# Peptides against a protein of PDB entry 4J2C: the designs that were tried, part 34

Target 1, 107 residues: chain A of PDB entry 4J2C
Amino acid sequence: MEDPFFVVKGEVQKAVNTAQGLFQRWTELLQDPSTATREEIDWTTNELRNNLRSIEWDLEDLDETISIVEANPRKFNLDATELSIRKAFITSTRQVVRDMKDQMSTS

## One batch from the design tools (peptide; aimed at target 1 D61)

Design b2_p26_2_s1 (made by RFdiffusion4, then SolubleMPNN; from b2_p26_2, 17 letters changed)
Fold by OpenDDE base, seed 5:
Structure b2_p26_2_s1 (fold): chain B 107 residues (1-107), chain A 26 residues (1-26)
Amino acid sequence: as target 1 above (107 residues)
Amino acid sequence: MERYKEIMEKLLERIEEKKEEEEEEE
């Protein structure tokens, strides 16, 4: 069985890009209320929150996979470099999500 | 390995479900 991590990684990256697009729209709507209705603001906000929650859920599962691999290194054909890449991806993605959430909470 | 696979399979399942939902909305 091929390790599906790279597939998951790619899909999470796409989800992040989608969230970033929604976040950009969200910021635009709040910065210039004349550009959209309250309905669009609410829709964008909800879609963004749902996307961020989905990403966070995926990241939690991915974190668990890292822990499993680290606990059983000989069972997995993953070297230190690959593990580092995976950890970096999870960490950086979590930070991106957190930054968006922080900005949303302060607005 | 079993637990790892289970997590990955569930992740992939959720991803596919979301993709299907997105395709239905288009």
Scores: peptide ipSAE 0.426, ipTM 0.816, DockQ to the pose 0.822
OpenDDE base, seeds 1, 2, 3, 4: peptide ipSAE 0.424, 0.074, 0.412, 0.424; ipTM 0.817, 0.525, 0.810, 0.816

Design b2_p26_2_s2 (made by RFdiffusion4, then SolubleMPNN; from b2_p26_2, 15 letters changed)
Fold by OpenDDE base, seed 4:
Structure b2_p26_2_s2 (fold): chain B 107 residues (1-107), chain A 26 residues (1-26)
Amino acid sequence: as target 1 above (107 residues)
Amino acid sequence: MEKYEEIMKKLLERIKERKKKEEEAS
């Protein structure tokens, strides 16, 4: 069977895209309070935070899988390039999430 | 490897569950 990482990677990326959409709406709501209800702001904020938390959880699990692979290199036929790609995905995704969280914290 | 597969399985299940909830809310 194909390595589940490929599927997970795609799904996490979709989750990030969803979060980015929520983040955009969140930004719009805060930029024009006259067109925003407190209810929508709260909903969007909570939904966004929940999504980001979920992604962070996903990344933690993925990090653990990386550790397992690195601890058992002979059991996993993954070359350095593949591992690098996986690590890069986790790192870059974490950064994207962090950027959104930082903006939420400072707004 | 068993742990690896376990993590991936649970992770994927969690993701699918979230997607299901999102679809239901949409």
Scores: peptide ipSAE 0.617, ipTM 0.906, DockQ to the pose 0.682
OpenDDE base, seeds 1, 2, 3, 5: peptide ipSAE 0.611, 0.608, 0.605, 0.612; ipTM 0.904, 0.904, 0.902, 0.904

Design b2_p26_2_s3 (made by RFdiffusion4, then SolubleMPNN; from b2_p26_2, 17 letters changed)
Fold by OpenDDE base, seed 4:
Structure b2_p26_2_s3 (fold): chain B 107 residues (1-107), chain A 26 residues (1-26)
Amino acid sequence: as target 1 above (107 residues)
Amino acid sequence: MEEYEKIMKKLLERIEERKKKEEEEK
């Protein structure tokens, strides 16, 4: 049975892509008032925040799985490289989310 | 490990539910 992490990683990346698309639209709406309605701004902002929150939740779950693996290394057939890849994915994804949140909070 | 599998299962279920919701809203 394949480790579900591979599937999860792909799905989280898709979620990130969706958030990045919403973030791009969000920035466009704020930069050009002539093309922006309050309704679309509010909708985009809400959707973006929801997506980011979902990703953060996903990352929390993944962090917990890392802790489980590290606490039980012999129960999991994961080498140092694989574990490093998983940690790097979580770290980099968290940074991407943080960057978007920081920009939203300052706007 | 059971705990690991449970987390991953629930995580995937949550993700799939989000995907389903997003498609329904389109």
Scores: peptide ipSAE 0.665, ipTM 0.913, DockQ to the pose 0.688
OpenDDE base, seeds 1, 2, 3, 5: peptide ipSAE 0.652, 0.663, 0.660, 0.664; ipTM 0.910, 0.912, 0.912, 0.913

Design b2_p26_3 (made by RFdiffusion4)
Pose (drawn by RFdiffusion4):
Structure b2_p26_3 (pose): chain A 104 residues (1-33, 37-107), chain P 26 residues (1-26)
Amino acid sequence: MEDPFFVVKGEVQKAVNTAQGLFQRWTELLQDPTREEIDWTTNELRNNLRSIEWDLEDLDETISIVEANPRKFNLDATELSIRKAFITSTRQVVRDMKDQMSTS
Amino acid sequence: SEAEELEERYLEIVERWEERKEEQED
């Protein structure tokens, strides 16, 4: 089979971009004083987070699985490091948005 | 065994992702 990690990685990248865009408008709708638009934007942003969070769990498990069986997957070590790095950075990106959503 | 369980789990994750990709292409 072909390894779909990078496909799912791409999907996560797009949702983060979407979330980044919604977060920007979400900040505006709060800082320059309606309710219906705010509600829609808030829940769609949460929808992006739901998908990202779920995808990161699975992607993180694949890393755990690859490390428990290195010969089967034959992954380049640098490539593997970059994969963990993506999870690390993307979790931080998502957490940061939620914090700004909590205080703002 | 543990190794069999990890393999089954990996395949379940890959299958779910492939099904979702096929649905997006249709």

Design b2_p26_3_s1 (made by RFdiffusion4, then SolubleMPNN; from b2_p26_3, 8 letters changed)
Fold by OpenDDE base, seed 5:
Structure b2_p26_3_s1 (fold): chain B 107 residues (1-107), chain A 26 residues (1-26)
Amino acid sequence: as target 1 above (107 residues)
Amino acid sequence: SEEEELEERYKEIVEKWLERQKEKEE
């Protein structure tokens, strides 16, 4: 069976980079209201939220694949090292997303 | 079988992911 995990992982990583850029701009706009238009604030906020939601959805898919592989390790032929790497990626990425969301919710 | 069910679930995840990507590109 073809393993699409690395493809999805790559897309998630790109989305994270995009989100981080949007998040930085979001914070800058809030720090200096005199330079911030309502249109840019709204656009940035919307794009950021959409991007974060996309990441979270992909992470759910990746997390489910882990569960499936662990239910039948012989069939999917993934060793413990690879599974550990995949789990670590999901965990760390969720933390990055959560940190941004927490800051947005408190602002 | 249970094994076949797991494989189908995996394929379904991939298919859903691909569908979402198409929607984003449109």
Scores: peptide ipSAE 0.300, ipTM 0.795, DockQ to the pose 0.535
OpenDDE base, seeds 1, 2, 3, 4: peptide ipSAE 0.258, 0.249, 0.279, 0.270; ipTM 0.774, 0.771, 0.783, 0.781

Design b2_p26_3_s2 (made by RFdiffusion4, then SolubleMPNN; from b2_p26_3, 12 letters changed)
Fold by OpenDDE base, seed 2:
Structure b2_p26_3_s2 (fold): chain B 107 residues (1-107), chain A 26 residues (1-26)
Amino acid sequence: as target 1 above (107 residues)
Amino acid sequence: SSMEELLERYEEIKEKWLKRQEEKKK
């Protein structure tokens, strides 16, 4: 039986990688306007924001799965180590998204 | 089983997630 958590986790990881690439390009475009078109800046900014929003929503879904387990820890009896890993993934990913958003808001 | 129940609840979340993914592609 497939665990849906890993499906969503995998997609979040892909989206994070995409966002990081877009963020890198975004910073490059802003650092050297002579090599940037307004169209590329707008496109990159829009794609980046869309990816970040997607990640945030997916993290809410993942967080809900954690809440289900934590509401009934004895009933579901998931491995404590695995649960910790899942929580750590959500926390660290939120931080990554937050860092990018903070830098975008200050620019 | 408890594990089956957990996976069923996870699946409900996944279904919402899948629906959202489909909307993104439109």
Scores: peptide ipSAE 0.269, ipTM 0.780, DockQ to the pose 0.307
OpenDDE base, seeds 1, 3, 4, 5: peptide ipSAE 0.264, 0.242, 0.161, 0.251; ipTM 0.784, 0.767, 0.690, 0.776

Design b2_p26_3_s3 (made by RFdiffusion4, then SolubleMPNN; from b2_p26_3, 11 letters changed)
Fold by OpenDDE base, seed 2:
Structure b2_p26_3_s3 (fold): chain B 107 residues (1-107), chain A 26 residues (1-26)
Amino acid sequence: as target 1 above (107 residues)
Amino acid sequence: SEMEELEKRYEEIKKKWLERKKEELE
């Protein structure tokens, strides 16, 4: 059986990087409206939200894989160390997404 | 069996993920 975790993890990492770039631009546009057009603000906001949603969806898939592995770690040949690394990735990534979402909702 | 069900779920996650990504590219 093929392990999809690393494939999804890679996609999440790319999406996080993209989101962080969009978030930075989003912040700049809102801090100085004179340098922003409505079109760019709307586009940036929409793209950012879409990326964050994509990440959250992928994290749900990753979280489910954790549950499956924990049900029978020997079957999947994953030790406690690897499992901890996977859990930490999900937890930390969720925090990154939450931080961006919180700032967007309070702006 | 429980083992088979867990393996099936894992494969379904992969399949679901792939399908979603294909839709995002379209």
Scores: peptide ipSAE 0.305, ipTM 0.797, DockQ to the pose 0.580
OpenDDE base, seeds 1, 3, 4, 5: peptide ipSAE 0.292, 0.281, 0.297, 0.268; ipTM 0.793, 0.786, 0.794, 0.782

Design b2_p26_3_s4 (made by RFdiffusion4, then SolubleMPNN; from b2_p26_3, 12 letters changed)
Fold by OpenDDE base, seed 3:
Structure b2_p26_3_s4 (fold): chain B 107 residues (1-107), chain A 26 residues (1-26)
Amino acid sequence: as target 1 above (107 residues)
Amino acid sequence: SEEEKLLERYEEIKKKWLERQEEKKR
């Protein structure tokens, strides 16, 4: 049995970095409309939303794996420290995503 | 058994994740 968490975590981290880059560009485009084309704004917005949605989906998968592990801890052989790290990652990442989504909804 | 069901769920999540990641790359 292979633990997929580290792989998914890595992909989520990459997606977060990508989203943050897109979010930064999105902010820049809105701050100076004279330098922004509507096409780039639309593309950036769409890519950002899709990226955030992808992250949220992966986080749901990670969250479910934690629930499964906690239901049978001896089978999966994960200690409390590792579980805490995994939970913290999900919580913090969700917060990062939520912060970006909140700013997008108010702009 | 319940243990087997949990293991199957775990592997299913992994499998679906892999499929989704492959789709993203296309």
Scores: peptide ipSAE 0.285, ipTM 0.803, DockQ to the pose 0.611
OpenDDE base, seeds 1, 2, 4, 5: peptide ipSAE 0.214, 0.216, 0.233, 0.225; ipTM 0.758, 0.754, 0.773, 0.770

Design b2_p26_4 (made by RFdiffusion4)
Pose (drawn by RFdiffusion4):
Structure b2_p26_4 (pose): chain A 104 residues (1-33, 37-107), chain P 26 residues (1-26)
Amino acid sequence: MEDPFFVVKGEVQKAVNTAQGLFQRWTELLQDPTREEIDWTTNELRNNLRSIEWDLEDLDETISIVEANPRKFNLDATELSIRKAFITSTRQVVRDMKDQMSTS
Amino acid sequence: STTTEETETWTENMEKLREYYTEKNE
């Protein structure tokens, strides 16, 4: 088989981008004073977070699986470090948005 | 229609990701 980690990584990257876009408009709709547009934007943004969060759990499990069985996966160590790094950074990106959403 | 197709593709890729890493454990 081919390893789909990078495919799912690409999907997570697109959803983050989408979430970043919605978050920008979401901030605007609050700072320059309708209800219907705010509600739609809020829930779609939450929809992006649902998918991202889910994908990150699975991707993080794959790293745990690969480390428990290194010979089977034969992953370049640098590549593997970059994979954990993506999870780390993306979790931070998502958390940060939610915090701004909570205070704003 | 486009959103449905994108959701199906994403589901299939998530299944493939789980199958690939399960197969390696067998």

Design b2_p26_4_s1 (made by RFdiffusion4, then SolubleMPNN; from b2_p26_4, 15 letters changed)
Fold by OpenDDE base, seed 3:
Structure b2_p26_4_s1 (fold): chain B 107 residues (1-107), chain A 26 residues (1-26)
Amino acid sequence: as target 1 above (107 residues)
Amino acid sequence: SEREEEEKKRKENRKKLKEYYKSLLE
C-alpha cells in the first residue's frame, strides 16, 4: 500500500487554496457592505469555517502519524529529511489557518 | 452535494491514513 500521507497532504493543500479564496471574498464583503448581501456573507462565512475545520482535522491526523513514526523509528522507512518536510508542512499550514481564524474572530 | 462528497472522501482518507500507520506497527 502506498503511504496515504501524501494523499491527505494534497487534500489539505487544495482545501487551503479554497479557504484562501473564501477568506478573500469574506474580507471583500465586509469591506463594502453596500455590495454585500446577508445571504452571501453567511454562506461565505459558513463555508470558510467548515473548510478551516476540515483542514485542522486533517492536520491533527497528519501530526499523529509523525508521532507514531518518531515513537517507532525502526518500523518506518522515513529519514530525517522526509520527517522534517512533513513537520514543516503541518506547522506552516496551521499558521495559515490560525491567521485567518484570528482575523475572523476580531471582525 | 459536491461539498458532501468531498467531506466523505476526506473522512475515508483519514481512515486510510490511520489504518496504514497502525498496520505498520505490527
Scores: peptide ipSAE 0.598, ipTM 0.913, DockQ to the pose 0.731
OpenDDE base, seeds 1, 2, 4, 5: peptide ipSAE 0.573, 0.547, 0.586, 0.548; ipTM 0.904, 0.893, 0.908, 0.895

Design b2_p26_4_s2 (made by RFdiffusion4, then SolubleMPNN; from b2_p26_4, 11 letters changed)
Fold by OpenDDE base, seed 4:
Structure b2_p26_4_s2 (fold): chain B 107 residues (1-107), chain A 26 residues (1-26)
Amino acid sequence: as target 1 above (107 residues)
Amino acid sequence: SEKKEEEEKRKENREKLREFYQEKLE
């Protein structure tokens, strides 16, 4: 079996790109209400929140794999560089999600 | 639907992660 970490990582990256696009539109809609419909605002907000929740869920799963690997290093044979890259991805992606959520909650 | 397809994809990925990282150790 191939390591599914990279598959999930790829899906998270795609979801982040989608969320960033939705966030941009969300910001535009709120900045100019005269050009925004309630339907689009609601749709965009809902899609964005759903995307962010999905990302957070995947990140939790990915983060758990890190703990498992570190507890069982001989079973997975990952070098320090690979593990560092995986940790950095999770940390940086969580920050991106947190920044969007913070702006949404304070708007 | 696209939403259903994405949900199924995530379920599949979660299953793969469990099989690779958790079940293998049990």
Scores: peptide ipSAE 0.561, ipTM 0.896, DockQ to the pose 0.672
OpenDDE base, seeds 1, 2, 3, 5: peptide ipSAE 0.557, 0.559, 0.543, 0.559; ipTM 0.896, 0.896, 0.897, 0.897

Design b2_p26_4_s3 (made by RFdiffusion4, then SolubleMPNN; from b2_p26_4, 16 letters changed)
Fold by OpenDDE base, seed 2:
Structure b2_p26_4_s3 (fold): chain B 107 residues (1-107), chain A 26 residues (1-26)
Amino acid sequence: as target 1 above (107 residues)
Amino acid sequence: SRREEEERRREENRKKLREFYESLLK
């Protein structure tokens, strides 16, 4: 069996790209309400929030695997570089999500 | 629904992650 970490990572990356697109549209709709329907605003807002929550859930699952590896270094063949890349991915992705959430909460 | 499908996907991935990493602890 292949390491499913990369499958989930790929899905998170895809979700981030989707969220960024939704966030861009969200900002555009709020900047010019005269050209936006209430339906699109609501849809975009809900889709964005749901996508961000999805990312957060997947990151928790990925973070748990890192905890397992770090607690059992002799059981896994991950070198320091690979582990660092995985940890950095989770940290940076959480920051991206947090930034979007912060902007949404203040708007 | 799309949301339900997404939740199913997450659950499946969670199970795969758990199976892979916890099995290596044995």
Scores: peptide ipSAE 0.572, ipTM 0.914, DockQ to the pose 0.540
OpenDDE base, seeds 1, 3, 4, 5: peptide ipSAE 0.569, 0.567, 0.572, 0.571; ipTM 0.914, 0.914, 0.915, 0.914; seed 4 fails the geometry check

Design b2_p26_4_s4 (made by RFdiffusion4, then SolubleMPNN; from b2_p26_4, 15 letters changed)
Fold by OpenDDE base, seed 2:
Structure b2_p26_4_s4 (fold): chain B 107 residues (1-107), chain A 26 residues (1-26)
Amino acid sequence: as target 1 above (107 residues)
Amino acid sequence: MEKEEEEKKREENRKKLREYYKSLLE
């Protein structure tokens, strides 16, 4: 079986891009209510929150794999560089999600 | 439909992660 980490990573990356698009629209809608309907605001907000939640869920699953690998280094053929890349992805992605969530909570 | 398909994909991916990483510990 092929390592599914990269498959999930790819899906997370796509979800982040989608979330960023939704976030941009969310910002625009709130900045100029005359160009927005309540329905679109509500939809965008809901979609964004759901998307962010899904990303966070996937990141937790990916993070668990890191813990497994680190606890069992001889069972997995991963070098320090690969592990570092995986960790960095999780950390940076969490930060991106957090930044959007923080801005939403303060609006 | 799209949301349903996406969720299905996520479930499949979670399953694959569990099967791959936890099975290697057995």
Scores: peptide ipSAE 0.509, ipTM 0.885, DockQ to the pose 0.738
OpenDDE base, seeds 1, 3, 4, 5: peptide ipSAE 0.501, 0.502, 0.507, 0.504; ipTM 0.882, 0.881, 0.883, 0.882

Design b2_p26_5 (made by RFdiffusion4)
Pose (drawn by RFdiffusion4):
Structure b2_p26_5 (pose): chain A 104 residues (1-33, 37-107), chain P 26 residues (1-26)
Amino acid sequence: MEDPFFVVKGEVQKAVNTAQGLFQRWTELLQDPTREEIDWTTNELRNNLRSIEWDLEDLDETISIVEANPRKFNLDATELSIRKAFITSTRQVVRDMKDQMSTS
Amino acid sequence: DPALEEYYEKLFRHLSPEQREHLEES
């Protein structure tokens, strides 16, 4: 088989980009005074977070699985470090948006 | 192999049928 981690990584990257775009408009709709647009933008942004959060759980489990069985997966260590790093940074990116959403 | 099955089950759920078939055949 081929390892699909980077495919799913790509999907996560696109959803983050989409979330980043919605978060920008979401901030605008609040700072320059309708309800219907705000509601749609808010819930689509939450929809992007739902997908991202779920994907990160699975991707993080794959790292746990690879480490429990290194010989089967034969992953370059640097590549593996970069994978954890992606999870770490992306989780921070998502958390930060939600915090701004909570206070703003 | 249970470890490989578990690994791919975690990733294949995020892919289309065509993508899964292609990656399995590869």

Design b2_p26_5_s1 (made by RFdiffusion4, then SolubleMPNN; from b2_p26_5, 12 letters changed)
Fold by OpenDDE base, seed 1:
Structure b2_p26_5_s1 (fold): chain B 107 residues (1-107), chain A 26 residues (1-26)
Amino acid sequence: as target 1 above (107 residues)
Amino acid sequence: DESLEKYYSKLLKHLSEEERKKLLEK
């Protein structure tokens, strides 16, 4: 079986893009009440939270796979470069999610 | 191998049946 990590990574990337779009709209709605209805605010907020939750779910398991590989290096054919790329992706994506969540919690 | 099984299990559960099928075909 081919390594499915890249597939999950791709799903996370798509979810991040979607979340960023929703976050932008969320910000616009809250900063310009004339363009916002309560219904759209609620919808956007819920969709955004759902996407962020999905991303976090994926990241937890992606992060765990790193631990599995590092604990069993002889069982996996991943070089240091690939492992670094995976770690960087998880770290940077987690930060992106955290930034959005922080702004939502303070608004 | 238990580590391999755990590794794949952590990832495959995030994939749809169609996505898993595609991976198996590769």
Scores: peptide ipSAE 0.607, ipTM 0.890, DockQ to the pose 0.752
OpenDDE base, seeds 2, 3, 4, 5: peptide ipSAE 0.602, 0.600, 0.605, 0.603; ipTM 0.889, 0.888, 0.890, 0.889

Design b2_p26_5_s2 (made by RFdiffusion4, then SolubleMPNN; from b2_p26_5, 12 letters changed)
Fold by OpenDDE base, seed 1:
Structure b2_p26_5_s2 (fold): chain B 107 residues (1-107), chain A 26 residues (1-26)
Amino acid sequence: as target 1 above (107 residues)
Amino acid sequence: DEALERYYSLLFKHLSEEERKKLLAK
């Protein structure tokens, strides 16, 4: 059986791309009210929050898989490079999500 | 194996049924 980590990683990456698009639209709507309706603002905000929440959910479990692997290195046979890549992905993705959330909370 | 079971369970719950079937077939 193929390692499902990569499939979940792929889903997270797609969600991040979607969220980034929604975030950009969100900022545009708030910066130029003439182009925005309350309906679109609400829709965009809700979709964005849903995507971010989904990403955070996935990241929590992805992060836990790292802990499991590190506690049982011989059972998973993952080299240091792969483990580093996984950790970097989680860290960088969390930062991307945090940046968007921070801007939303200050607006 | 308990560790392996937890590992796969954590990941599979984020996958659709079709995705899980595809992975299990490999």
Scores: peptide ipSAE 0.656, ipTM 0.913, DockQ to the pose 0.799
OpenDDE base, seeds 2, 3, 4, 5: peptide ipSAE 0.654, 0.652, 0.655, 0.656; ipTM 0.911, 0.911, 0.912, 0.913

Design b2_p26_5_s3 (made by RFdiffusion4, then SolubleMPNN; from b2_p26_5, 11 letters changed)
Fold by OpenDDE base, seed 1:
Structure b2_p26_5_s3 (fold): chain B 107 residues (1-107), chain A 26 residues (1-26)
Amino acid sequence: as target 1 above (107 residues)
Amino acid sequence: DEALKKYYEKLLKHLSEEERKKLLEK
């Protein structure tokens, strides 16, 4: 069986792209109320939060897999480069999510 | 192996049945 990490990573990347689009719309709606309805604001906000939650859910387990691999290096054939890439992905993605969440919480 | 099992379970639970099926085919 192929390593499923890549599939989950791909799903996260797609979710991030979707969230970024929703976030952009969210900011536009709040910055220019004349172009926004309460319904669209609520929909966008909810969709955005759901996407962010989904991403965080995936990231938690992606992060756990790193711990599993590092605790059992002889059982996995992952080299340092691959692990570094995975760690970087998780770290950077968490930051992206955090930035959006921070802006949402302060508005 | 428990470590391997846990590793895959942590990941596979995020995939749909179809995605898991495709993965198993590879």
Scores: peptide ipSAE 0.604, ipTM 0.886, DockQ to the pose 0.786
OpenDDE base, seeds 2, 3, 4, 5: peptide ipSAE 0.599, 0.600, 0.604, 0.604; ipTM 0.884, 0.884, 0.885, 0.886

Design b2_p26_5_s4 (made by RFdiffusion4, then SolubleMPNN; from b2_p26_5, 9 letters changed)
Fold by OpenDDE base, seed 5:
Structure b2_p26_5_s4 (fold): chain B 107 residues (1-107), chain A 26 residues (1-26)
Amino acid sequence: as target 1 above (107 residues)
Amino acid sequence: DEALEKYYEKLFKHLSEEERKKLLEK
């Protein structure tokens, strides 16, 4: 059986890509109110928030798996390089999400 | 093994039934 971590990681990455696209549109809509409808702004904002929430949900459990592996190294036998990659992914993804959320909250 | 069980439970709950099926086949 394959390690399901990579599948969840892939789902997170797809959600990040989607969120980044929505965030870009969100910024564009707010920068030019003359071309933006309230409906599109609301839709974009809602979709963006939903994607960000989904990412955060996945990241919580991904982070938990890291803790499980580190607490039981003999059971999983993952090398330090792979664990570092997993940790880096979680850390960097959280930062990306935080940056978008911060900008949304200050608008 | 409790650690392994918890590990897979944390991940599988984020997967669709089809994704779970594919993983279990490998």
Scores: peptide ipSAE 0.627, ipTM 0.906, DockQ to the pose 0.800
OpenDDE base, seeds 1, 2, 3, 4: peptide ipSAE 0.626, 0.621, 0.622, 0.626; ipTM 0.906, 0.904, 0.905, 0.905

Design b2_p26_6 (made by RFdiffusion4)
Pose (drawn by RFdiffusion4):
Structure b2_p26_6 (pose): chain A 104 residues (1-33, 37-107), chain P 26 residues (1-26)
Amino acid sequence: MEDPFFVVKGEVQKAVNTAQGLFQRWTELLQDPTREEIDWTTNELRNNLRSIEWDLEDLDETISIVEANPRKFNLDATELSIRKAFITSTRQVVRDMKDQMSTS
Amino acid sequence: SEEEEREEEEEERAENHEKLSEYYRE
């Protein structure tokens, strides 16, 4: 088989971009004073977070699986470090948005 | 048409995640 980690990584990258776009409009709709548009934007943003959070759990499990069986997966160590780094950074990106959503 | 596009995108995600499960969990 081919390793689909980078395919799913790409999917996560697109959802984060989408979420970044919605978050920007979401901030605007609050700072320059309708209800219907705010509601739609809020829930779609939450929809992107749902997808990203679930994908990150699976991707993080794959790293745990690869480390428990290194010979089967033969992953370059640098490549593997970059994979954990992506989960770390993406998690931080998602948490930050939610925090701004909570206070704003 | 917008609903069909969203269904296709969900199907593609489901196939990618099945492939990811088969590759790492099996």

Design b2_p26_6_s1 (made by RFdiffusion4, then SolubleMPNN; from b2_p26_6, 12 letters changed)
Fold by OpenDDE base, seed 2:
Structure b2_p26_6_s1 (fold): chain B 107 residues (1-107), chain A 26 residues (1-26)
Amino acid sequence: as target 1 above (107 residues)
Amino acid sequence: SELEERLKEEEERKKKLEELHKFYYE
């Protein structure tokens, strides 16, 4: 069986892109109430939150796999470079999510 | 609907989790 890490990683990347688009629309709707309906604001907000939640859940799962690999290096045969890339992906993605959530919570 | 969206998302998450479990936990 191939390592499913990249599958989940890919889905996280897609969700991040979707969330960024929704976040942009969310900011636009709040900045120009004359062109915004409450229905669209609510929809956009909910979709954005759903995507962010999905990302966070996947990151938790991915982070757990890192711990397993580090505890069983011979079983998975991942080199230090690959492991670093995976860790960096999780860390940077968490930051992206946190930035969006911070802006949403203060608006 | 929002409920349908959440249900769909949860199902997809379960599938991903199953794949991860098969590879990493077994």
Scores: peptide ipSAE 0.459, ipTM 0.834, DockQ to the pose 0.602
OpenDDE base, seeds 1, 3, 4, 5: peptide ipSAE 0.453, 0.454, 0.459, 0.454; ipTM 0.828, 0.827, 0.832, 0.826; seed 1 fails the geometry check

